# Peptides against a protein of PDB entry 3C2G, part 31

Target 1, 209 residues: chain A of PDB entry 3C2G
Amino acid sequence: IRTFDLLGLLLHDSDAIDGFVRSDGVGAITTVVQYPNNDLIRAGCKLLLQVSDAKALAKTPLENILPFLLRLIEIHPDDEVIYSGTGFLSNVVAHKQHVKDIAIRSNAIFLLHTIISKYPRLDELTDAPKRNRVCEIICNCLRTLNNFLMMWIPTPNGETKTAGPNEKQQVCKFIEIDILKKLMSCLSCEGMDTPGLLELRSTILRSFI

## One batch from the design tools (peptide; aimed at target 1 A94 R143 N147)

Design b2_p19_1_s2 (made by RFdiffusion4, then SolubleMPNN; from b2_p19_1, 13 letters changed)
Fold by OpenDDE base, seed 2:
Structure b2_p19_1_s2 (fold): chain B 209 residues (1-209), chain A 19 residues (1-19)
Amino acid sequence: as target 1 above (209 residues)
Amino acid sequence: SLEEEIEKKQEEIEKKEFS
């Protein structure tokens, strides 16, 4: 725990972060968070989030790391773990189709649906820190989902993939009434990625239905 | 509205699933 905190303080420079990542720092964290200590898991996931936008990650194999992290998020109902994990996920899939594919194969779309679904409506959360954290988690999920959807949107200059039937089904779950009610409850939340929410809904309606 | 569009699409999906 202390080591991760110290590392977090030292990783204030992009070159330092890249150096850490090039030294298999992400793999090291992933190994450490396998220890059954909640505080250690929280600290490790937070550190993952801190390095999640590093350029060096483009050269880091994530085939083993992402499935593990997704499983960790799935089984660990801790808001801080989920926040850090979804933040990491959203950053690492950005602009990287290969990483998106790994995440999707690892059932990320369904997991994100589960995460959003499990939380109370934001308008029912009276504790501001809790509400803000949940809002941030949902924003991470939305960003990740929109990044996934980009793979299947025709672009003038890019090869577009066709979503498989399973992916389409998973994506369409985000326009079901229960999840929509949940997402709509987010619109009043300060800091909500409203454009991202609207983008998600619009993209699903236009391209998946 | 977007909500109306979603409702219409949901109805379409439900009809397809039922058939």
Scores: peptide ipSAE 0.007, ipTM 0.395, DockQ to the pose 0.031
OpenDDE base, seeds 1, 3, 4, 5: peptide ipSAE 0.000, 0.006, 0.007, 0.007; ipTM 0.348, 0.381, 0.396, 0.374

Design b2_p19_1_s3 (made by RFdiffusion4, then SolubleMPNN; from b2_p19_1, 13 letters changed)
Fold by OpenDDE base, seed 5:
Structure b2_p19_1_s3 (fold): chain B 209 residues (1-209), chain A 19 residues (1-19)
Amino acid sequence: as target 1 above (209 residues)
Amino acid sequence: SLEKLIEEKSKELEEKEFS
């Protein structure tokens, strides 16, 4: 973990981060976090989050990395790991259709639903640090979902990719009343991306009607 | 339809308080 801590201190510059990614830094981190050490997993996922918006990721193969990370988030109950992992996911899929496809094939939509489902409504959390962290996780999930749905919105030229029946079914789970209640409770959190939540609703409508 | 479901659920949520 000392190595990851040091890297975290050094990777504060976009050029340095890009250099790290070009040197297969993401692959190196994913190799390290395969060891059953909670502190190491936390540190590694945090570092992944720090490099998740690097330009060099556009040239980095993620076919093996994303499925692994998604599985890690699925099985790990740690809020810090989930926060970092969902943050990484939301950033790497942004404006990258190829990466979105990998994530979707790796059952990301269902996983996002599962993550939101496991947490209580934010208004039921009295501990402010916990509430804020859960809010951030839910926001990461919503941003990721929005990015997926944007692929299925028709372009001005009339061309559009269509969601498969399984994907449509999985997306429909997000409009279940219990899920919607949890999402709306995020509005009580300071710094909540309210416009993003409203955008997601609009995106769902545009994608499936 | 999905649209109708979203509209229905949205209306339900608008009638509730979230704090």
Scores: peptide ipSAE 0.024, ipTM 0.525, DockQ to the pose 0.037
OpenDDE base, seeds 1, 2, 3, 4: peptide ipSAE 0.021, 0.021, 0.023, 0.021; ipTM 0.499, 0.491, 0.531, 0.503; seed 3 fails the geometry check

Design b2_p19_1_s4 (made by RFdiffusion4, then SolubleMPNN; from b2_p19_1, 10 letters changed)
Fold by OpenDDE base, seed 3:
Structure b2_p19_1_s4 (fold): chain B 209 residues (1-209), chain A 19 residues (1-19)
Amino acid sequence: as target 1 above (209 residues)
Amino acid sequence: SLEEEIKEMQKKLEEEYFS
């Protein structure tokens, strides 16, 4: 725990973060968070989030890391872990087709739906810090979904990958009224990426139409 | 309204998906 806290303090610039990643820092974190210690898992996932947009990740194999992280956030009932994990996921899949494929093969789409569905509607949360954290989690999930859906949107001049039948079925779950309400409710949250959420709304529509 | 937009979006998506 103390080690991760110290690392978090040291990894405050892009060069330090890249150096950490190049030294297999992500693998080291994933090894540590395999131990059943909640505080350690929280600290590790927070550190993962901190390095999730590092340039060096483009050269880091994630075939073993992503499935593990996805399983971790699936089974660990901790908002902070889920926040950090979904944040990591959303950042690492961005603009990386190979990483998107790994995530999808690891049942990420269904997991995103599961995470969103477990939380109550934001208007039912009276505690502002809790409501804000839940909103951030939902936004992380939806941003990740947007990144997946964009792969399957036809471009005028390009060959577009087609979603498999299983992926289509999983994506279909996001048109449930409760999920859509949660998406739209995030637009009313202060500090949220409203343009990004609007983009997702458009992407969802284009994916089904 | 937000509620109307959600309902309309859901309707359109369901119609397209199941058609």
Scores: peptide ipSAE 0.029, ipTM 0.499, DockQ to the pose 0.045
OpenDDE base, seeds 1, 2, 4, 5: peptide ipSAE 0.013, 0.027, 0.023, 0.022; ipTM 0.385, 0.455, 0.474, 0.399; seed 5 fails the geometry check

Design b2_p19_2 (made by RFdiffusion4)
Pose (drawn by RFdiffusion4):
Structure b2_p19_2 (pose): chain A 208 residues (1-190, 192-209), chain P 19 residues (1-19)
Amino acid sequence: IRTFDLLGLLLHDSDAIDGFVRSDGVGAITTVVQYPNNDLIRAGCKLLLQVSDAKALAKTPLENILPFLLRLIEIHPDDEVIYSGTGFLSNVVAHKQHVKDIAIRSNAIFLLHTIISKYPRLDELTDAPKRNRVCEIICNCLRTLNNFLMMWIPTPNGETKTAGPNEKQQVCKFIEIDILKKLMSCLSCEMDTPGLLELRSTILRSFI
Amino acid sequence: SLTTTILTEMETALTTDAS
């Protein structure tokens, strides 16, 4: 845990996190967090969140790491882990087609739907720290969704990709009535929460 | 033209988010 904390302090900028990624740091973190201990898992995922915007992640073999992290997000009961995992997922798929492909094959879009759906409306959360966390989590999920949807929107540049049935059923779940009600309620609930502005802006983009 | 403007804005926002 202290090693994770120390690496977190050392990796101050882009060159440092890229150096860590080229040294197989992501693979090392994911291997270690297989140990069933929540403090250790929380610490490893915090560091993964920190290095998630690395450009070197375009070169790292993610065929095994990514499905493992999606499974962890699916079953781990604590919100800090979900926050860190979905934050990492949003950055790691950004600008990387082959990585979006890995995520789709592992049902990443279906998982975003499940994560969003499990939380009550933001007006039903009393403690401010927790409400802000659920808010950032939903935001992370929708940012991930938006990084996927760009593949299938007709671009005059000429890269009109066709969605397979697997991608179709996952994306279409986001027009089911239950999630639309929840998403529209985040847009209008009446809530002093620092992450609310970014969340509402991201929701509008998801509908667009 | 309007769709192209919206997509450019979306790409810019997503690039900012990935930072």

Design b2_p19_2_s1 (made by RFdiffusion4, then SolubleMPNN; from b2_p19_2, 12 letters changed)
Fold by OpenDDE base, seed 4:
Structure b2_p19_2_s1 (fold): chain B 209 residues (1-209), chain A 19 residues (1-19)
Amino acid sequence: as target 1 above (209 residues)
Amino acid sequence: SELEKILKELEEYLDELAK
């Protein structure tokens, strides 16, 4: 656990992070977090988040790592783990079609829905740190969803992927009133950037309306 | 604000879904 903390302190620049990733650091973390130790899992996932935007990840096979992480998030009711995991997911799928496909095949859409569904509305959370963390989690889920949805939106040249029937059914759950209300609550949170909101709005409107 | 516009649009959509 302390090792992860210390390592996190050292991995503060992009070159160091890339070096870590190139040395199969992500695989090492995923191996460690397989042990049934909550603190270790939390620390490991936090470290994963720290390296999740590394350029070197583009060359890292995620076929085994991503499904494992998704399962970990699914079974571990820890906000910090979920935060880190969803953050990792959102970052690794960004601009990587192959990774998006792996995530989707690994039931990521359903998981995202489950995560959003399990948390209460932000206005029902009186503890500010908790509320903020929940907001961040939902935002991570939303960002990931946005990345998925964009795959199925026609490009200017008319080219687009088509979601499979299962994926379509899964994403339709995000237009449930309860889910959308939670998303809107997060959108109203301070700190959200306008460009991101505009992108999200566009994606939602094009995907569901 | 632009944010308010976004929220308004989403709110309208929610209202439609609730019908």
Scores: peptide ipSAE 0.039, ipTM 0.667, DockQ to the pose 0.038
OpenDDE base, seeds 1, 2, 3, 5: peptide ipSAE 0.021, 0.021, 0.024, 0.023; ipTM 0.538, 0.530, 0.526, 0.526

Design b2_p19_2_s2 (made by RFdiffusion4, then SolubleMPNN; from b2_p19_2, 14 letters changed)
Fold by OpenDDE base, seed 1:
Structure b2_p19_2_s2 (fold): chain B 209 residues (1-209), chain A 19 residues (1-19)
Amino acid sequence: as target 1 above (209 residues)
Amino acid sequence: DELEKILEELKKYLDELAK
């Protein structure tokens, strides 16, 4: 934990972060979060979030890392871990087709649905800190989903990938009535990335039309 | 330099956990 705290203090500029990532720092953290210590897991995931937008991640073999993180997010009960993990996922897939593919193969779409389904409607959460954290988690999930869906939208400049039948089925789960109600409830909550939600809506529509 | 030292400490910690 102390090590992670110290790292957090030093990793506040892009060059330092890139250096850490190039030195297999993400792999090291991923190893730590495999141990049954919630404090370490929390600290490690927080650090992952801090380095999640590093340029050096484009050169990191995430095939060996991302599935472990996805499994962690799937099973861990701590909202702080889920927040950090989904934040990491959201950032790491951004602008990286290769990473998106890894995530999708690891059932990330289904995972996102699972996470959203796990939480109540935001308007049912009376505790502001918790509501805000859940809101952030959902935003991370939605941003990630949007990034996935964008891969399958035809672009004028080239060939588009087609979603497989499994992926399409997983995406269809997000248009279930209960999920839609939850997503709609997000629009009324302070702190929600409303533009992001609307973008996702647009992307979904474009994907199914 | 400091970062490298911290990384080494992390590695040591991981090694201890692996025992």
Scores: peptide ipSAE 0.024, ipTM 0.608, DockQ to the pose 0.015
OpenDDE base, seeds 2, 3, 4, 5: peptide ipSAE 0.022, 0.022, 0.024, 0.021; ipTM 0.592, 0.571, 0.625, 0.582

Design b2_p19_2_s3 (made by RFdiffusion4, then SolubleMPNN; from b2_p19_2, 14 letters changed)
Fold by OpenDDE base, seed 5:
Structure b2_p19_2_s3 (fold): chain B 209 residues (1-209), chain A 19 residues (1-19)
Amino acid sequence: as target 1 above (209 residues)
Amino acid sequence: DELKKILEELKKYLDELAK
């Protein structure tokens, strides 16, 4: 734990983060968080989130790392782990088609739906810190989904990939009334990017309805 | 390089505890 704290202090700029990633730092963290210690898992996932925007990740093989992370956030009960993991996922898939493909093949769309579904509506959460964290998790999931949907939106100068029938079916689950209610409840959270949430909602609805 | 070294040392420590 102290080691992860020290690492967090050292990874304070983009150059240091890129250097860490180029040295297989993400793989190293992934190995450490496989130990059955919740404190280590929490600290490791937090560190993953810190390096999730690294440019060096574009050259890092994620075929084994990403499925592991998806499995972790599927089963782990700690909201802090889920927050860090979904944050990492949303950042790492951004602007990286090959990473999006790995995630989708690893059942990421269904997982995002599962994560949102397991939480109560935000209006049912009276504890403000808990409510805010759940809101952030839902936002991370929606941002990740939006990154997937962007692959299937026509661009002026490019051929658009078509979503397969299974992917379309999985995305359609996000227009369920309970999911939409949870999404809308995020608008009540203080400090949230309301315009961004509305944009994500609109993109989801326009893509498949 | 130094950061990777620290993580590898942590892995070794955890492996020893798991024995």
Scores: peptide ipSAE 0.031, ipTM 0.603, DockQ to the pose 0.015
OpenDDE base, seeds 1, 2, 3, 4: peptide ipSAE 0.028, 0.026, 0.026, 0.026; ipTM 0.613, 0.609, 0.585, 0.595

Design b2_p19_3 (made by RFdiffusion4)
Pose (drawn by RFdiffusion4):
Structure b2_p19_3 (pose): chain A 208 residues (1-190, 192-209), chain P 19 residues (1-19)
Amino acid sequence: IRTFDLLGLLLHDSDAIDGFVRSDGVGAITTVVQYPNNDLIRAGCKLLLQVSDAKALAKTPLENILPFLLRLIEIHPDDEVIYSGTGFLSNVVAHKQHVKDIAIRSNAIFLLHTIISKYPRLDELTDAPKRNRVCEIICNCLRTLNNFLMMWIPTPNGETKTAGPNEKQQVCKFIEIDILKKLMSCLSCEMDTPGLLELRSTILRSFI
Amino acid sequence: AARMEELKENTSERENALP
């Protein structure tokens, strides 16, 4: 845990996190967090979140790491882990088609739907720290969804990709009535929460 | 702290730059 904390302090900028990724740091973190201990898991995921915007992640073999992290996000009961994992997912799929492909094959879009749907409306959360966390989680999920949807929107540049049935059923779940009600309620609930502005802006983008 | 703030900003900026 202290090693994770120290690496977190050392990796101050882009060059450092890229150096860590080129040294197989992401694979090392994911291997270690297989140990069933929540403090250790929380610490490892915090560091993964920190290095998630690394461009070197375009070169790291993610065929095994990514499905493992999606499974962790699916079953781990604590919000800090979910926050870290979905934050990592949002950045790691960004600008990387082959990584989006891995995520789709592992049902990443279906998982975003499940993560958003499990939380009550933001107006039903009393403690401010927890409400802000759920708000940042939903925000992370929708930002991940938006990074996927770009593939299938006609671009005059000429890269009109066709969605397979697998991608179609996952994306179409986002027009089911239950999640639309929840998403529209985040847009209008009446809520002093620092993450609310970015969440509402991201929701509008998801509908667009 | 500063690294996490930078990461959050970069992630928001990228999201807001999408067409």

Design b2_p19_3_s1 (made by RFdiffusion4, then SolubleMPNN; from b2_p19_3, 14 letters changed)
Fold by OpenDDE base, seed 5:
Structure b2_p19_3_s1 (fold): chain B 209 residues (1-209), chain A 19 residues (1-19)
Amino acid sequence: as target 1 above (209 residues)
Amino acid sequence: SEAEKRLREKALAETNSLP
């Protein structure tokens, strides 16, 4: 059991997780995963996922951390790293407009499209564990996209941000037939967040009408 | 406000021990 796995075993309660995050734990993990060790990178990204919903993250500067993590998942072709990193991204942007803005300016929309595009169709995967992991990654990407798209949907009680022309162009790539087929294939996977995928479908439709 | 969706954490309690 490595140091990160031990920390993960100790960080099951919300108060301990918040304490770790307040002590710059996310910065500490980010420092450790800069070393070219695949096992440390996997363990560090898994620990990031475990703390990704911490309330203390709303007070943590992510301007340096988030671009680094996005670059890590871009260059590291490891399903476990990509799973953990996309899961972290989905959770950390949720309910945090300033973090969404950091992610978007760090090319997150394009990265999400790239990740989904690189994976084979789920129907081509015969190994059930691999198929399920790929489905989870695609779902993490799509859930993150949903959280971005919701910023640009008119709400009755608020000024809606408008997507810039570059963001609109990157979002338009998600209506490609290959991406839509991958989205639909995730609805057939057992244990997936089917309600979340249906919401994304609705959000996409509302964003293009 | 439509509640922004987080990852449904499958209980990461499956600490598959890295070997």
Scores: peptide ipSAE 0.059, ipTM 0.646, DockQ to the pose 0.072
OpenDDE base, seeds 1, 2, 3, 4: peptide ipSAE 0.046, 0.026, 0.040, 0.027; ipTM 0.648, 0.603, 0.657, 0.625; seed 3 fails the geometry check

Design b2_p19_3_s2 (made by RFdiffusion4, then SolubleMPNN; from b2_p19_3, 13 letters changed)
Fold by OpenDDE base, seed 1:
Structure b2_p19_3_s2 (fold): chain B 209 residues (1-209), chain A 19 residues (1-19)
Amino acid sequence: as target 1 above (209 residues)
Amino acid sequence: SEALERLRQRALERQRSLP
């Protein structure tokens, strides 16, 4: 625990973060979160979130790491783990087609829907810290979905990947009224990436036109 | 949970199988 907190304090600049990732820091963290200690899992997933935008991640093999983290955030009950894990996922798939493909093959689209679906409506949450954390988790899931959907939007050059039939079916679940209500509730939360959520809304709509 | 322990065990097995 204290080691991860100390390491988090050392990783405030992009060069230190990138150096840590180049030294297999992501592999080291994923090894530690395999121990049956929830405090270590929480701290390790938080550290993963802190390094999730590192340029060196483009050269890091994620074929074993990413499926493990997806299964962790599927079954772990702690919102802090879910927040950190979904945040990591959203950042690590950004601008990296091969990582998007690993995530999709690992059933990430369905998992994102499952995570959003398991939380109550934000208006049913009376505790403000809990409500804000749930909103952040939903936003992380939706940002990750946007990163997937943008692959299937035609470019000006006419080149586009086609979503498979399973992916299309899984994406269709995000237009369910309960999911849309949760998206709209997140748009009303202060301090959220409102432009990013509006972009997602546009991307979802374009995916069904 | 038992599901978490099974996940951790599978992760450890995969780590041991990496060259």
Scores: peptide ipSAE 0.019, ipTM 0.556, DockQ to the pose 0.022
OpenDDE base, seeds 2, 3, 4, 5: peptide ipSAE 0.014, 0.011, 0.018, 0.017; ipTM 0.476, 0.445, 0.512, 0.534

Design b2_p19_3_s3 (made by RFdiffusion4, then SolubleMPNN; from b2_p19_3, 14 letters changed)
Fold by OpenDDE base, seed 4:
Order: structure tokens, then sequence, then C-alpha cells
Structure b2_p19_3_s3 (fold): chain B 209 residues (1-209), chain A 19 residues (1-19)
């Protein structure tokens, strides 16, 4: 735990972050968070979030890391773990087609739906810190999902991959009435990625129905 | 960079010492 806090204090600039990632820092964190210690898991996931935009991640094999992180988020009900893990996921899949493919094969779409489904509506949360954290988690999920959907949107100049039948079915779960009502209730919440939510809805309705 | 490597190694050692 103390070591991850100290690492977080040294990872202030992009060169230090890239240096850590090039030294297999992400693999090291992933090894450490396999121990059944909640404080260690929180600290490790927070550190993953901090390095999640590193340029050196493009050269890091994530095939062993992403499935583990997704499983960790699935089994841990901890908001801090979910926040950090979904934040990491949203950043690491950005602009990286192969990383998106790994995440999708690892059932990420269904996991994102499960995460959103377990939280109450933001308007039902009276505690501001809790509401803000849940808002951030939902935004991370939406950003990640939008990043996945972009792979299947036809571009004027290229062959676009088609979503498989399972992926299409998983995406369509985000327009089920209960989940849609929950997402739509977030539009008036401060800090919500309203453009991202509207983009998601529009993309699902136009391309997946 | 070297300080980060040492801290990474310490984190792994700390983890391996957990029951």
Amino acid sequence: as target 1 above (209 residues)
Amino acid sequence: SEALKRLREKALQEANSLP
C-alpha cells in the first residue's frame, strides 16, 4: 500500500509515467492486486488510472492485464475500484483498436451494463460525494462504450468491422427501458457527459436496431 | 526511472509477504 502511494507521488510527469510503464509497471500492479487485500486493490487500481494515458501503453501487451482488471471490477463492489478501473479502461482503449478487441472479447460491454445497472439513479443520491463518484463511473462507462461503438460506425473511406451477434445483443441492452430511464435521468446532473450519453443513444438507435 | 524501478520491486516484495 505505502509503496503505491509513493509511486503515485513520483508519477507527476509524462516521462516518469512512460518510464514506469516501460519497466512493466502495469504488469507489476496487476500482480500485486491479485492479493485479497482491499486497500492494496484500491491503491493499485488508482495507480493504474494514473498511468492509463501513458504513450508507452501502446507497446505494452495488455492481453493478460485487461481480462484480469475486468474480472477484478466484476467481483469487487467497491466504488473506488470501479472508478479507477473504468477510468483505466476508458483511457487505455482510446485510439487503440487491438485493446478494444481484447476488452470486448473479455466481456467488457456486458460488464459496463452491469456496473451502470447496480447503481441507483443520480437524482436518488443525496450524498454529494457518492453522487459525484457514481457520476464519474457512469461517464467512464459511457466513454468506454462510445469508444467501442466507433469501431462499427462506417467511415466514408474504409472497411468497417461489423459487430458480432453477441456484441450487438449486449449493446442493445443499453436501450432497455430501465437502463435507458437511468441514463436519461443523468442528463440534468452536474458533471455528466451529456454529449457522450446522447451520442451513445443515437448510435445504438441508428446502427444497432 | 531508477527510483520507480526500485519502488516497483518493493511493491512486488510487499505483495509476496502478504498471507
Scores: peptide ipSAE 0.110, ipTM 0.720, DockQ to the pose 0.024
OpenDDE base, seeds 1, 2, 3, 5: peptide ipSAE 0.097, 0.098, 0.081, 0.076; ipTM 0.713, 0.713, 0.709, 0.698

Design b2_p19_3_s4 (made by RFdiffusion4, then SolubleMPNN; from b2_p19_3, 15 letters changed)
Fold by OpenDDE base, seed 5:
Structure b2_p19_3_s4 (fold): chain B 209 residues (1-209), chain A 19 residues (1-19)
Amino acid sequence: as target 1 above (209 residues)
Amino acid sequence: SEALEKNRQRALEDWRSLP
């Protein structure tokens, strides 16, 4: 815990963050968060979020890290772990097709559906700090999902990867009645990524229905 | 069920009709 707090205080500079990542810092955090300590898991996931946009991550193998993080988010009910983990995921998949492929093979699309589905409607949350945190988690999920779906959108150059049958099935989970009601309820919430919601709708309607 | 599918179609139509 204290080590992660100290690292969090020192890692305000992009070069320091890159140095940490080059030294297998992400692997080190992943090793530490395997221990069943909630405070350690929270601190480790927060540190992962802090380094998630590091340039050095483009050279870091994530084949073992991403499946582990996805499993951690799946089994933890903790909003802070989910916030940090989905934030990390959204940043590392951005503009990195190979990282998207690793996450998708690890059932990340279904996990994002599960995360959004488990939370109450934002309009039912009266506690502002809780509502804001849940809103941020949903925004992270939407950004990640849109990043996945863009792989299957035709480019002007005519190159398009087709989603496999399993991926199509996972995406089609987002047009089930309960999740549709949830997504629609998010549109009126302050701080929601409304453009991201509309992008998701547009992509699903055009390419998956 | 047919009822569930009708409700799903209605929700999908509502979602499609959003601005």
Scores: peptide ipSAE 0.409, ipTM 0.888, DockQ to the pose 0.022
OpenDDE base, seeds 1, 2, 3, 4: peptide ipSAE 0.399, 0.399, 0.406, 0.397; ipTM 0.886, 0.886, 0.887, 0.887

Design b2_p19_4_s1 (made by RFdiffusion4, then SolubleMPNN; failed a check: too like the target's own chain; its pose is not in this set)
Amino acid sequence: DEAKKNEEILKLLSLSENA

Design b2_p19_4_s2 (made by RFdiffusion4, then SolubleMPNN; its pose is not in this set)
Fold by OpenDDE base, seed 5:
Structure b2_p19_4_s2 (fold): chain B 209 residues (1-209), chain A 19 residues (1-19)
Amino acid sequence: as target 1 above (209 residues)
Amino acid sequence: SEAEENKKILEELQKTNDA
């Protein structure tokens, strides 16, 4: 735990983060968080989030890492773990088709839907810190979803990398009324990634309705 | 269709949020 905290304090600049990632730092974290210690898992996932936008991740094999993280999020109802894990997922899938494919094969779409569906409406949460954290989690999930949805948008050249009909069906669950309401609730939350959520709304309206 | 209905709902929600 203390080691992850210390590493988090040292990894503030992009070069240091890239260096850590190139040295298989992500793999090291995922190895450590396999131990059944909740505090360690929280700290490790937080560190993963901190390095999740590293440029060096484009060259890092995630075939073993991503399925493990998704499973970790699935089995831990801890908001901090879910926040960090969904944040990591959102960042690593961005602009990386091969990572999107790994995530989808690892049941990410279903998991994201489950996570969003699990949380109550934001207006029902009276505690501001909790409400904000829940909103952040939902935002992470929805941003990730947007990255997946973009795969089915026809490019001007007509090449839709057709994710299989099954994946499209899974994604269509996100246009159900309950999810749409949660999207709108997040858009009303101050301090959130509103541009990303607006992009998702636009994607849904243009391509999936 | 269900999709059209969802679109309508989303548009209504959007208008409410933008007001």
Scores: peptide ipSAE 0.040, ipTM 0.656, DockQ to the pose 0.049
OpenDDE base, seeds 1, 2, 3, 4: peptide ipSAE 0.029, 0.175, 0.022, 0.030; ipTM 0.605, 0.776, 0.571, 0.603; seed 2 fails the geometry check

Design b2_p19_4_s3 (made by RFdiffusion4, then SolubleMPNN; its pose is not in this set)
Fold by OpenDDE base, seed 2:
Structure b2_p19_4_s3 (fold): chain B 209 residues (1-209), chain A 19 residues (1-19)
Amino acid sequence: as target 1 above (209 residues)
Amino acid sequence: SEAERNRRILELLRESEEA
């Protein structure tokens, strides 16, 4: 735990982060968080989040890491673990088709839907820190969804993937009224990634309506 | 119906613009 905290303090620049990732830092974290210690798991996932946008991740095999992380999020109903894990997922899938494919094959869509559905409405949360954390989690999930949906939207060069029937069915769950209400609720939260949520709104309109 | 669902989605998304 202390080691992860220390590492987090040291990884304050992009070069250090890339160096850590190139040294299989992500793999090391995933190994350590296999120990059944909640504090260790929280610290490890937080560190993963801190390095999740590293350029060096493009060269890091994630075939084993992503399924592990998704399983970790599934079995540990801890807001901090879920926050860090969904944040990591959102960042690593961004602009990386291969990573998106791994995530989808690892049942990420279903998991994200489950996570969003599990949390109460934000207006039912009286504790501001808790409400903010829940909002962040939902935003991470929705941002990840947006990244998936973008695969099926034609690019300026005309390239587009066609969603398989299974993927289409899964992603349709995110246009459920409950999910959309949570999207709306997140849009009303201060300090949130409003541009990202607005992008998702646009993506939904283009994809499903 | 699918049409009704889409209508509800549009309404919700519109409401989100007001937030």
Scores: peptide ipSAE 0.121, ipTM 0.740, DockQ to the pose 0.066
OpenDDE base, seeds 1, 3, 4, 5: peptide ipSAE 0.078, 0.168, 0.115, 0.058; ipTM 0.697, 0.754, 0.719, 0.671; seed 3 fails the geometry check

